# Peptides against a protein of PDB entry 5A53: the designs that were tried, part 125

Target 1, 230 residues: chain A of PDB entry 5A53
Amino acid sequence: LVENVKQALFIPGQSCNKNLHDIMVDLSALKKPDMKRFNRKNDIHPFEDMSPLEFFSEKNDCSLMVLMTSSKKRKNNMTFIRTFGYKIYDMIELMVADNFKLLSDFKKLTFTVGLKPMFTFQGAAFDTHPVYKQIKSLFLDFFRGESTDLQDVAGLQHVISMTIQGDFQDGEPLPNVLFRVYKLKSYKSDQGGKRLPRIELVEIGPRLDFKIGRIHTPSPDMVTEAHKKP

## One batch from the design tools (peptide; made by RFdiffusion4, then SolubleMPNN)

Design b2_p16_3_s1 (from b2_p16_3, 10 letters changed)
Fold by OpenDDE base, seed 5:
Structure b2_p16_3_s1 (fold): chain B 230 residues (1-230), chain A 16 residues (1-16)
Amino acid sequence: as target 1 above (230 residues)
Amino acid sequence: MVVFEDGNGNKYSFLS
């Protein structure tokens, strides 16, 4: 079953500002061609009423959505939403810290649009802590490319690195997740054996530090249904 | 050695 690549819909909220717009443009560029952006602001409050998002999911056939909002309490907030059967599966608020960098802040490198990224996750909590597990699942799902049987290594140009910023204990605030995007440069090792290529990573942006906000977790029933392979 | 993964669970190994 060739799973169709999930489509993402980027939605400017009513409070979307220029910075968020720029972040949206840069992040969504990594999702091309499987991305749509609304040009108009929409007054959506997903943690109060999820019905508008479900409507947009169905109408646009997008199972991934990102709502861009900003307030004093939740500055530069990217709400990542996933739907299953056009119903809300999960949501998470990721607020971009002020130290963000856009693509324009990095050396422009030529890259092919539409190539799926590889991921690296730094921090044990990505495998053990429910919130970070959700984040890991979300981003892997969000940037999942075409399931080609051909491991065309040549088609892997980007690495998304996600790092938990520091250690934490139970009851402490959850550390930020450092989101970094790199271009992968591979070098053949001269020695004729099946040696793994050496790589160099060059940061290309955007650079985002995510502060974790509110979370909506799926019901156990939805989890079961979503994992049922047809 | 560095290992990357994709959304499909494929692992990719490289020398760092």
Scores: peptide ipSAE 0.486, ipTM 0.927, DockQ to the pose 0.784
Fold by OpenDDE base, seed 3:
Structure b2_p16_3_s1 (fold): chain B 230 residues (1-230), chain A 16 residues (1-16)
Amino acid sequence: as target 1 above (230 residues)
Amino acid sequence: MVVFEDGNGNKYSFLS
């Protein structure tokens, strides 16, 4: 079963500001062409009432949504939402730290629209801790793109790196997740007659440090249904 | 060695 490419909907909340808008534009550019953006603010509070998001999911045929809000308690907050059958599957708040960099802050490199990024995850907790497992699952799902049978490794142009910022123990606050985007440059190094393929990673942006906020986890029944192979 | 993953669960290993 060829799973259709998941579409993403970016929604500015009522408290969306210029910085969040810019972040939204840059992050959504990585999801082209499978992305829609609202140009109007919507007063949505997903942890109080999820019904508006389910409505938008169905109306726009988007199983991925990102709500942009900002408050004193939750500054630069990106709420990532996934739906299954247009019902809320899971949600997570990821707040962007003030040290973010936009695409305009990096050397402009041509990126091909529609290329699938590869991911690298740094930190054991991405495989063991439930919150970081959800983050890993979310981002892999978010940027999956078209299933091409020929994953030509030669076509790998972009890498998204996600790093847990430091070690932590049980009961401690969860460290931030460092989000970085790189373009792969292949150079033929003619050093001494041996053509060794040299791969360089060039950061292209955006650069985002995510602070983890509130989380909604799916019911066991929804997990079972979502993993059923048709 | 860096391991990359895609949304399909495929893993790719590259020598750094």
Scores: peptide ipSAE 0.208, ipTM 0.832, DockQ to the pose 0.522; fails the geometry check
Fold by OpenDDE base, seed 1:
Structure b2_p16_3_s1 (fold): chain B 230 residues (1-230), chain A 16 residues (1-16)
Amino acid sequence: as target 1 above (230 residues)
Amino acid sequence: MVVFEDGNGNKYSFLS
């Protein structure tokens, strides 16, 4: 069963600013062609009322949503939402730190639209800590794209690296997640007469440091339903 | 060794 590629909807909130708009444009470019963007601001507060998001999910047939908001308490906030059956599955606030870099800040490299990124996760907590497990699951799901047969390693052009910024103990604030995007450059290096495939990673942007905010976790029943293979 | 994974659960290991 070729699972349909999940569609993403990017929603500017009422408090969306220019920086968030630019971040939205750059991040959504990585999701093309499976992406929609609203041009109008919408007054949505997902942790107060989720109904508008469920409505948008159904009306736009998007199981992935990103709400762009900014306040003094939650600056440059990207709320990532997943739905199942057009009902909220999970949500997580990821606030972009001020040190972000846009695609325009990097050497413009041509990329093929629709190529799926591969991921690297740095930090043991991505496999053990509930919050980071959710982040890992979210981003893998968000950028999964079309199921390609294992053979198209040739189609790998992009790598997304996610790194937990430092160690932490129980009870401490959760470290930021460093989001980096690289283009894979393969070239044949003639080392000693043997053509060894050499792979170089070139950062292409955007560069985002995510501060973790509020989280909504799915009910055990929803988890079971979402993992049921049809 | 760098391990890459995709949303389909495939893992790719590259020897650095």
Scores: peptide ipSAE 0.216, ipTM 0.840, DockQ to the pose 0.526
Fold by OpenDDE base, seed 4:
Structure b2_p16_3_s1 (fold): chain B 230 residues (1-230), chain A 16 residues (1-16)
Amino acid sequence: as target 1 above (230 residues)
Amino acid sequence: MVVFEDGNGNKYSFLS
């Protein structure tokens, strides 16, 4: 069964500002063509009432949603939502730190729209800690493109790197996740008369440091249903 | 060898 590519819906909240809008545009560019953006602000508070998001999921046939909000307490907040059967599966708040960089801050490079990015995860907690496991699962799911044999060989264009910023112990605040996007450049290097393939990574943006906020986790029953092979 | 930088000064090398 070839899983259909999940569609993403980007939703400006009522408190969405220019910076968040720019971040939304740049991040969503990586999800093209499987992305929709609302132009109008919507007054949605997902941790108070999830019903509007479920409505949008069904109406737009999107199982991925990102709500853009900003307040003094939760500045530059991107709430990532996944649905299953148009019902909320999980949610996580990821607040973008002020040191963000947009695509315009990097050298403009051409890229092919629709190619699946490769992922790298730095930090053992991505495999062991529940919150970081959810983040890893989310981003892998979010940017999962069409699984075609042709894309596996010819379609390697981008790498998304996610790094846990430092070590932490139980009871301490969770370190930020550093989100970086790179383009792969292949060179033939002639070293000592041998042509060696050389691959370089060039950062293309956006550059985002995510502070982890509130989380909604699915029920065990929903987890079981979502992982059932059709 | 592909070198990744996490923005915190850490470099990661991937051997392909």
Scores: peptide ipSAE 0.082, ipTM 0.718, DockQ to the pose 0.080

Design b2_p16_3_s2 (from b2_p16_3, 8 letters changed)
Fold by OpenDDE base, seed 3:
Structure b2_p16_3_s2 (fold): chain B 230 residues (1-230), chain A 16 residues (1-16)
Amino acid sequence: as target 1 above (230 residues)
Amino acid sequence: LVSFEDGDGNVYNFLS
């Protein structure tokens, strides 16, 4: 079964403000054409009641959702939700630090909608720590798009980079995740017979530093069902 | 050498 491209739904919460709206617009632009946005604010509290999100998932046929909220305790909060069978699979709060940059803050470059990104995850914890493993899985699911075989380099456009900000030990607060987006420029390497192309990365935005908040992990039963090969 | 993944099991290698 060729899995259909996962569709994303962006939802302004009741406390969504202009900054969060701008962040939502810019981040969702990277998910086009597989993205929907609500224009109206919705009073949703996913860690208190998940039922409204499950309803929206089914009604809009979206297995990915992002809720935009802001409070004193959780400023610029993006709650990322995944569903399986229109039931909540997992959730994670990622709060955007005040030093964010929008697409308008970068030099405008030609961008083709719908091309697949490449990813880089910097930090060993992305492969070993359960929270960062969830983040890696989430962003891969969110932005990978259509399933394809190895692509020609000429068809590769941009890189999504995620970096854990520093080292940490058990019991310490989890470091922020630095989200960056780059346009890929590839050049033929004429030096020394090496057939690998040289690349230059140009940041295109948005630039987001994510502080990790609350997490909902899937039940063991849901994990088993989600990984069953059809 | 820099490497990127695409979520489909493909890995792309480049010279930086």
Scores: peptide ipSAE 0.646, ipTM 0.959, DockQ to the pose 0.825
Fold by OpenDDE base, seed 4:
Structure b2_p16_3_s2 (fold): chain B 230 residues (1-230), chain A 16 residues (1-16)
Amino acid sequence: as target 1 above (230 residues)
Amino acid sequence: LVSFEDGDGNVYNFLS
């Protein structure tokens, strides 16, 4: 059974501002055509009451949601939500640092909508630390699109790169995650008998540094159910 | 050598 592509819903919160709106537009462009955006602000506080999000998940048939809010305490906050069976599976707040760059800040390159991205995760914690494991899982789920077999390089367009900003020890604040998007340029390489293509990466945006905020983790029962292969 | 994944278990290797 080819799993259906997960659909995303972007929701402006009541405190959504112009910057967050622009970030929403640019980030959601990477999820086209499997994305919906609300034009109206919604007064949702997911860590106080999750029921409105479950309602939106079911009504819009979206298992991925992003709530855009901003306050003094949580500036440029993107709350990423995943649902299973239209019930909240997990949530994570990722606050965009002020040094963000929009697509308009980069040279416009031709981009084909709907192509499957590749991913790279820099930092051992993506495989070992529960929070970063969740982030990795989330972004893979969010942007991987259709399930496919190994593709030809010619069909590969862009790379989503996520990097943990520096080392950290237990008990220290979690470093930011650097979100970068690159266009892949591939060249035929005949170096040393290896027929691997040579690549160049050109940043295309958006550029986002995510500060990690609050997290909601699923119950063990929900984890088991979500991983059951039909 | 750089490697990328696609979330479906596929790994792509390139020269940098």
Scores: peptide ipSAE 0.636, ipTM 0.958, DockQ to the pose 0.831
Fold by OpenDDE base, seed 1:
Structure b2_p16_3_s2 (fold): chain B 230 residues (1-230), chain A 16 residues (1-16)
Amino acid sequence: as target 1 above (230 residues)
Amino acid sequence: LVSFEDGDGNVYNFLS
């Protein structure tokens, strides 16, 4: 069963500002053609009432949603939501730091819409810590696109890199996650008897540093059910 | 050696 590509819905909240709008546009461009954007602000508070998001998930047939809000306490907040059967599966707040860079801040390079990204996750906590495991799962799920076997290197265009900013101990605030996007340049290499290509990475944006906010985690039963459906 | 994943269980290896 070829799983249908998960569709994403980007929702400006009532407090969405120009910066968040620009971030939304740039980030959603990486999800084309499998994304929708609302052009109207919606007053949604997902950690108070999740029902509006479930409604939007069903009506738009989107299992991925991003809510854009901003306040003094949660500035430049991107709430990432996943649904299963149009019910909330998990949520996480990722607040964009002020040092963000838009696509316009980088050299414009030719980009083919719809190609699958490659991923790299820097930090052991992505495999061990529950919050970072959720982040890894989320971004893989969000951007992986169509399920494929091994692809030709020629078809690989860009890399999404996520890095945990520094080490941390138990009880300390969780370090930010550094989101970076690179264009992959590959070169033929005859080194080492293995025909592995050499690569260069060129940052193309956007550049986002995510501060972790509130999370909603699914019940064990929901996790089991979600994994049963291929 | 640099390795990337694609979310489908595929791993791609490159020389850096």
Scores: peptide ipSAE 0.648, ipTM 0.959, DockQ to the pose 0.807
Fold by OpenDDE base, seed 5:
Structure b2_p16_3_s2 (fold): chain B 230 residues (1-230), chain A 16 residues (1-16)
Amino acid sequence: as target 1 above (230 residues)
Amino acid sequence: LVSFEDGDGNVYNFLS
């Protein structure tokens, strides 16, 4: 069964501001063409009542959602939601730090819509710590697009990089996750052997530093069901 | 050497 590409729905919350709107536009551009955006603000509080999100998931056939809200406690908050069977699977709040950069802050480069990204995750915790494992899973799931075999390097365009900002010990606040997007420039090696191409990465934006907020984890039963390959 | 993944189990290796 060719799994259909997961569709994303971006939802402005009631407290969505201009900055969040701009961030939403730029981040969602990476998800085109598999993205929808609401133009109207919606009064949704997912950690209080998840029902509206489940409704939107079903009505829009989107298994990925991002709610844009901002408050004093949770400034520039992007709540990432995944659904399974139109029921909430998991949620995580990722607050964008004030030092964000939009696409307009970078040199405009030619970009082809719909090409699969590559990913890099820097930090051991992405493989060991439950929160960072969720983040890794989420972003892979969010941006991987169509399932494919190994692609030709010529068809690879951009890299999504996520880095845990520093080391941390148990009981310490979780470091931010640095979200970066790069365009890949590949150069053929002149020597006739199957040498790996040399690459240069050029940052293209957006640049987002995510502070981790509240998390909703799936029940063990939902995990089991979600991993059942049809 | 730098390596990237695509979420489908594919790994891409490059020289940097």
Scores: peptide ipSAE 0.643, ipTM 0.958, DockQ to the pose 0.809

Design b2_p16_3_s3 (from b2_p16_3, 8 letters changed)
Fold by OpenDDE base, seed 5:
Structure b2_p16_3_s3 (fold): chain B 230 residues (1-230), chain A 16 residues (1-16)
Amino acid sequence: as target 1 above (230 residues)
Amino acid sequence: LVVFEDGDGNLYSFLK
């Protein structure tokens, strides 16, 4: 089953600043051509009223949305929203730490638009902890592109790495998620006349450390409906 | 799962 590629809508909130705008541009570039960006700021408060997001989901035919806001309490906040049937499925706030790097901070490498990234997840909590499971699911859903049964390994250019920053226990603050993007670079090593293919990962950006904020989880009924394969 | 945010904006979780 070829699932239709989910479209993403990037929405500047009222408090969107230059840094968030730049982050939005760089992150959305990884979602091309399956992304839209609003140029106008929208006064949306998703944890107070979700109706505007559902409206935008339907009007733009986007099942993925990212709201860019910044406040003293929630600096550089990217609210990731998923919809099902244009109704809110889940939401999560991911705040970008100040140590972020933009694409311009890395060596400019040519990339082909539309290639599917390979994902790597580091941290057991991605499989066991509900919050990190949601993050894993979200990013897979966001960037995986067209689900083809055949991962054409020959077309693998990008690796998205997500790492939980350290161990944690119940009652401790949830560690940040380190988001890194790499390009696969093939080298021919000339060792003793045998050309051994060497593959290196080159970071291409953006580099984002996500602090986890507020979460909205789907109802059990919505989970069941969303996982029903047509 | 209980999730709460402290005054510093740290997210905490408790698995029941």
Scores: peptide ipSAE 0.342, ipTM 0.883, DockQ to the pose 0.020
Fold by OpenDDE base, seed 2:
Structure b2_p16_3_s3 (fold): chain B 230 residues (1-230), chain A 16 residues (1-16)
Amino acid sequence: as target 1 above (230 residues)
Amino acid sequence: LVVFEDGDGNLYSFLK
């Protein structure tokens, strides 16, 4: 079953600023060609009224959405939304810390659009903790390109690394998720006349530290429906 | 697991 690649819609909210716009541009570039961006600000408050998002999901045929907003409480907030049947499935706020780096902050490397990234997740909570499981699921779902059977090693261009920043206990704030993107650079090293294949990981950006905000989880019924194989 | 947000927008979790 070739699952259709999920399309993403990036929406600047009313409070979207230049930094968020730049982050949006850079992050959405990783989703090319399967993304759309709105150029106009939209006054959307997803945790107050989800109806506008469902409308946009249907109108744009996008099952993934990212709303860019910023406030004092939720600075540089990227609300990630997934829909199923154009209805809200889940939402999560991920606030970008001020130490972010844009693609322009890194060495410009040629990037082939549409290649499926490899993911690495660092932190046991990605498999055990509901919030981090949702984040893992979201990012896998968001950046999974076409499920080509042949993950030909030749087709692996980049790695997305997600790391939980430190250990945490009950009652402590949930640690940030460190988002990093690397390109695999293969080169032949001439060491002593033997050409050894060498692979290096080069960070290409963006570099984002995500603070976790509000979450909306799907109803059990929606979970069941969303996991039904067509 | 119970997840709640504080006034500053930090998420906390408690295993029930």
Scores: peptide ipSAE 0.159, ipTM 0.771, DockQ to the pose 0.021
Fold by OpenDDE base, seed 1:
Structure b2_p16_3_s3 (fold): chain B 230 residues (1-230), chain A 16 residues (1-16)
Amino acid sequence: as target 1 above (230 residues)
Amino acid sequence: LVVFEDGDGNLYSFLK
């Protein structure tokens, strides 16, 4: 069963600024060709009223949405939304720290549009802690694309790396998630007459440090329905 | 696990 690639809709909120717009453009470029962007600002407050997002999900046939907002409390906020049957499944606020880097800050490396990334997750909490499990699930859903048959290992040109920034204990703020994108460079090294394939990782951007904000979790019933294979 | 947000938008977790 070729699962249809999940389509993403990027929505500038009313408070979207230039920096957040630039971040939106660069991050959405990684989702091409399965991405739509709105050019107009929309006054959406997802934790107050989710109905506008459900409307956009249905009208655009997008099961992934990203709302771009910025305030004093939630600066450079990317609200990631997933829908199931055009109803809200889950939401998470990920605020981009000021130390972000755009694609223009890196040496431009040509990559083929539509190639699937490999993923690396650093931090045990990605497998044990419910918030980080949701983040892992979200980014896998967002960027994995179509289920490729085993033969397309040759199509893996880039790696998305997500790292939990340090250890944490109960009662402490949840550490940021460090988002990095690398291109795989294959070099034929002639070491000692044997051509050993050397693979190097080159950062290509964007570079984003995500501070975790508010979360909406799915009901147990929606979890069951969403995991039902047709 | 209980997750809560403080006034500054920081997310905290506690194991029950």
Scores: peptide ipSAE 0.171, ipTM 0.763, DockQ to the pose 0.021
Fold by OpenDDE base, seed 4:
Structure b2_p16_3_s3 (fold): chain B 230 residues (1-230), chain A 16 residues (1-16)
Amino acid sequence: as target 1 above (230 residues)
Amino acid sequence: LVVFEDGDGNLYSFLK
């Protein structure tokens, strides 16, 4: 089954600022060519009214959306939205910490547009904790691209790493998720006359630390429908 | 799992 690549729509909210715009540009570059960006600000409050997002999902044929907003309480907030049948499936707020780095902060490396990233997840909670499971599912869904059986190893260029920042217990604030992007570089090392293939990871950006905000979870019925294999 | 947001927007989780 060739799963169609999910299209993403990046939406500047009314409170979108320069930093968020720059983050949007850099993060969306990883989703090319399966990405659209709005140039104008839209007054959308997804946790108050989801209908505008459902409209945009249908109108743009995008099952992934990212709303860029910023306030004192929710600074540099990226609301990630998924739709199923152009209806809201789930939402999560991920606020970018001030220590972010843009692509311009890293050494310019050439990359091929449209290559699929490999993912790495560090932290047991990605498999056990509902919130982190949703984050894992979201990012896999967002950046995985076309599932083609044959192209997996030969086309590996990027690694997206997601790390839960430290351990936590019940009643403690949920740790941030550290988002990192690396390029794979192959080197031939001459050690003792034998050329050994060496692979190194070079960070290419953006570098984002996500603070988790509000979450909307799908109904059990929507989960069942979304996972039905056609 | 119950998820709470505090006044500062921090999320907390509690496993029932």
Scores: peptide ipSAE 0.203, ipTM 0.807, DockQ to the pose 0.021

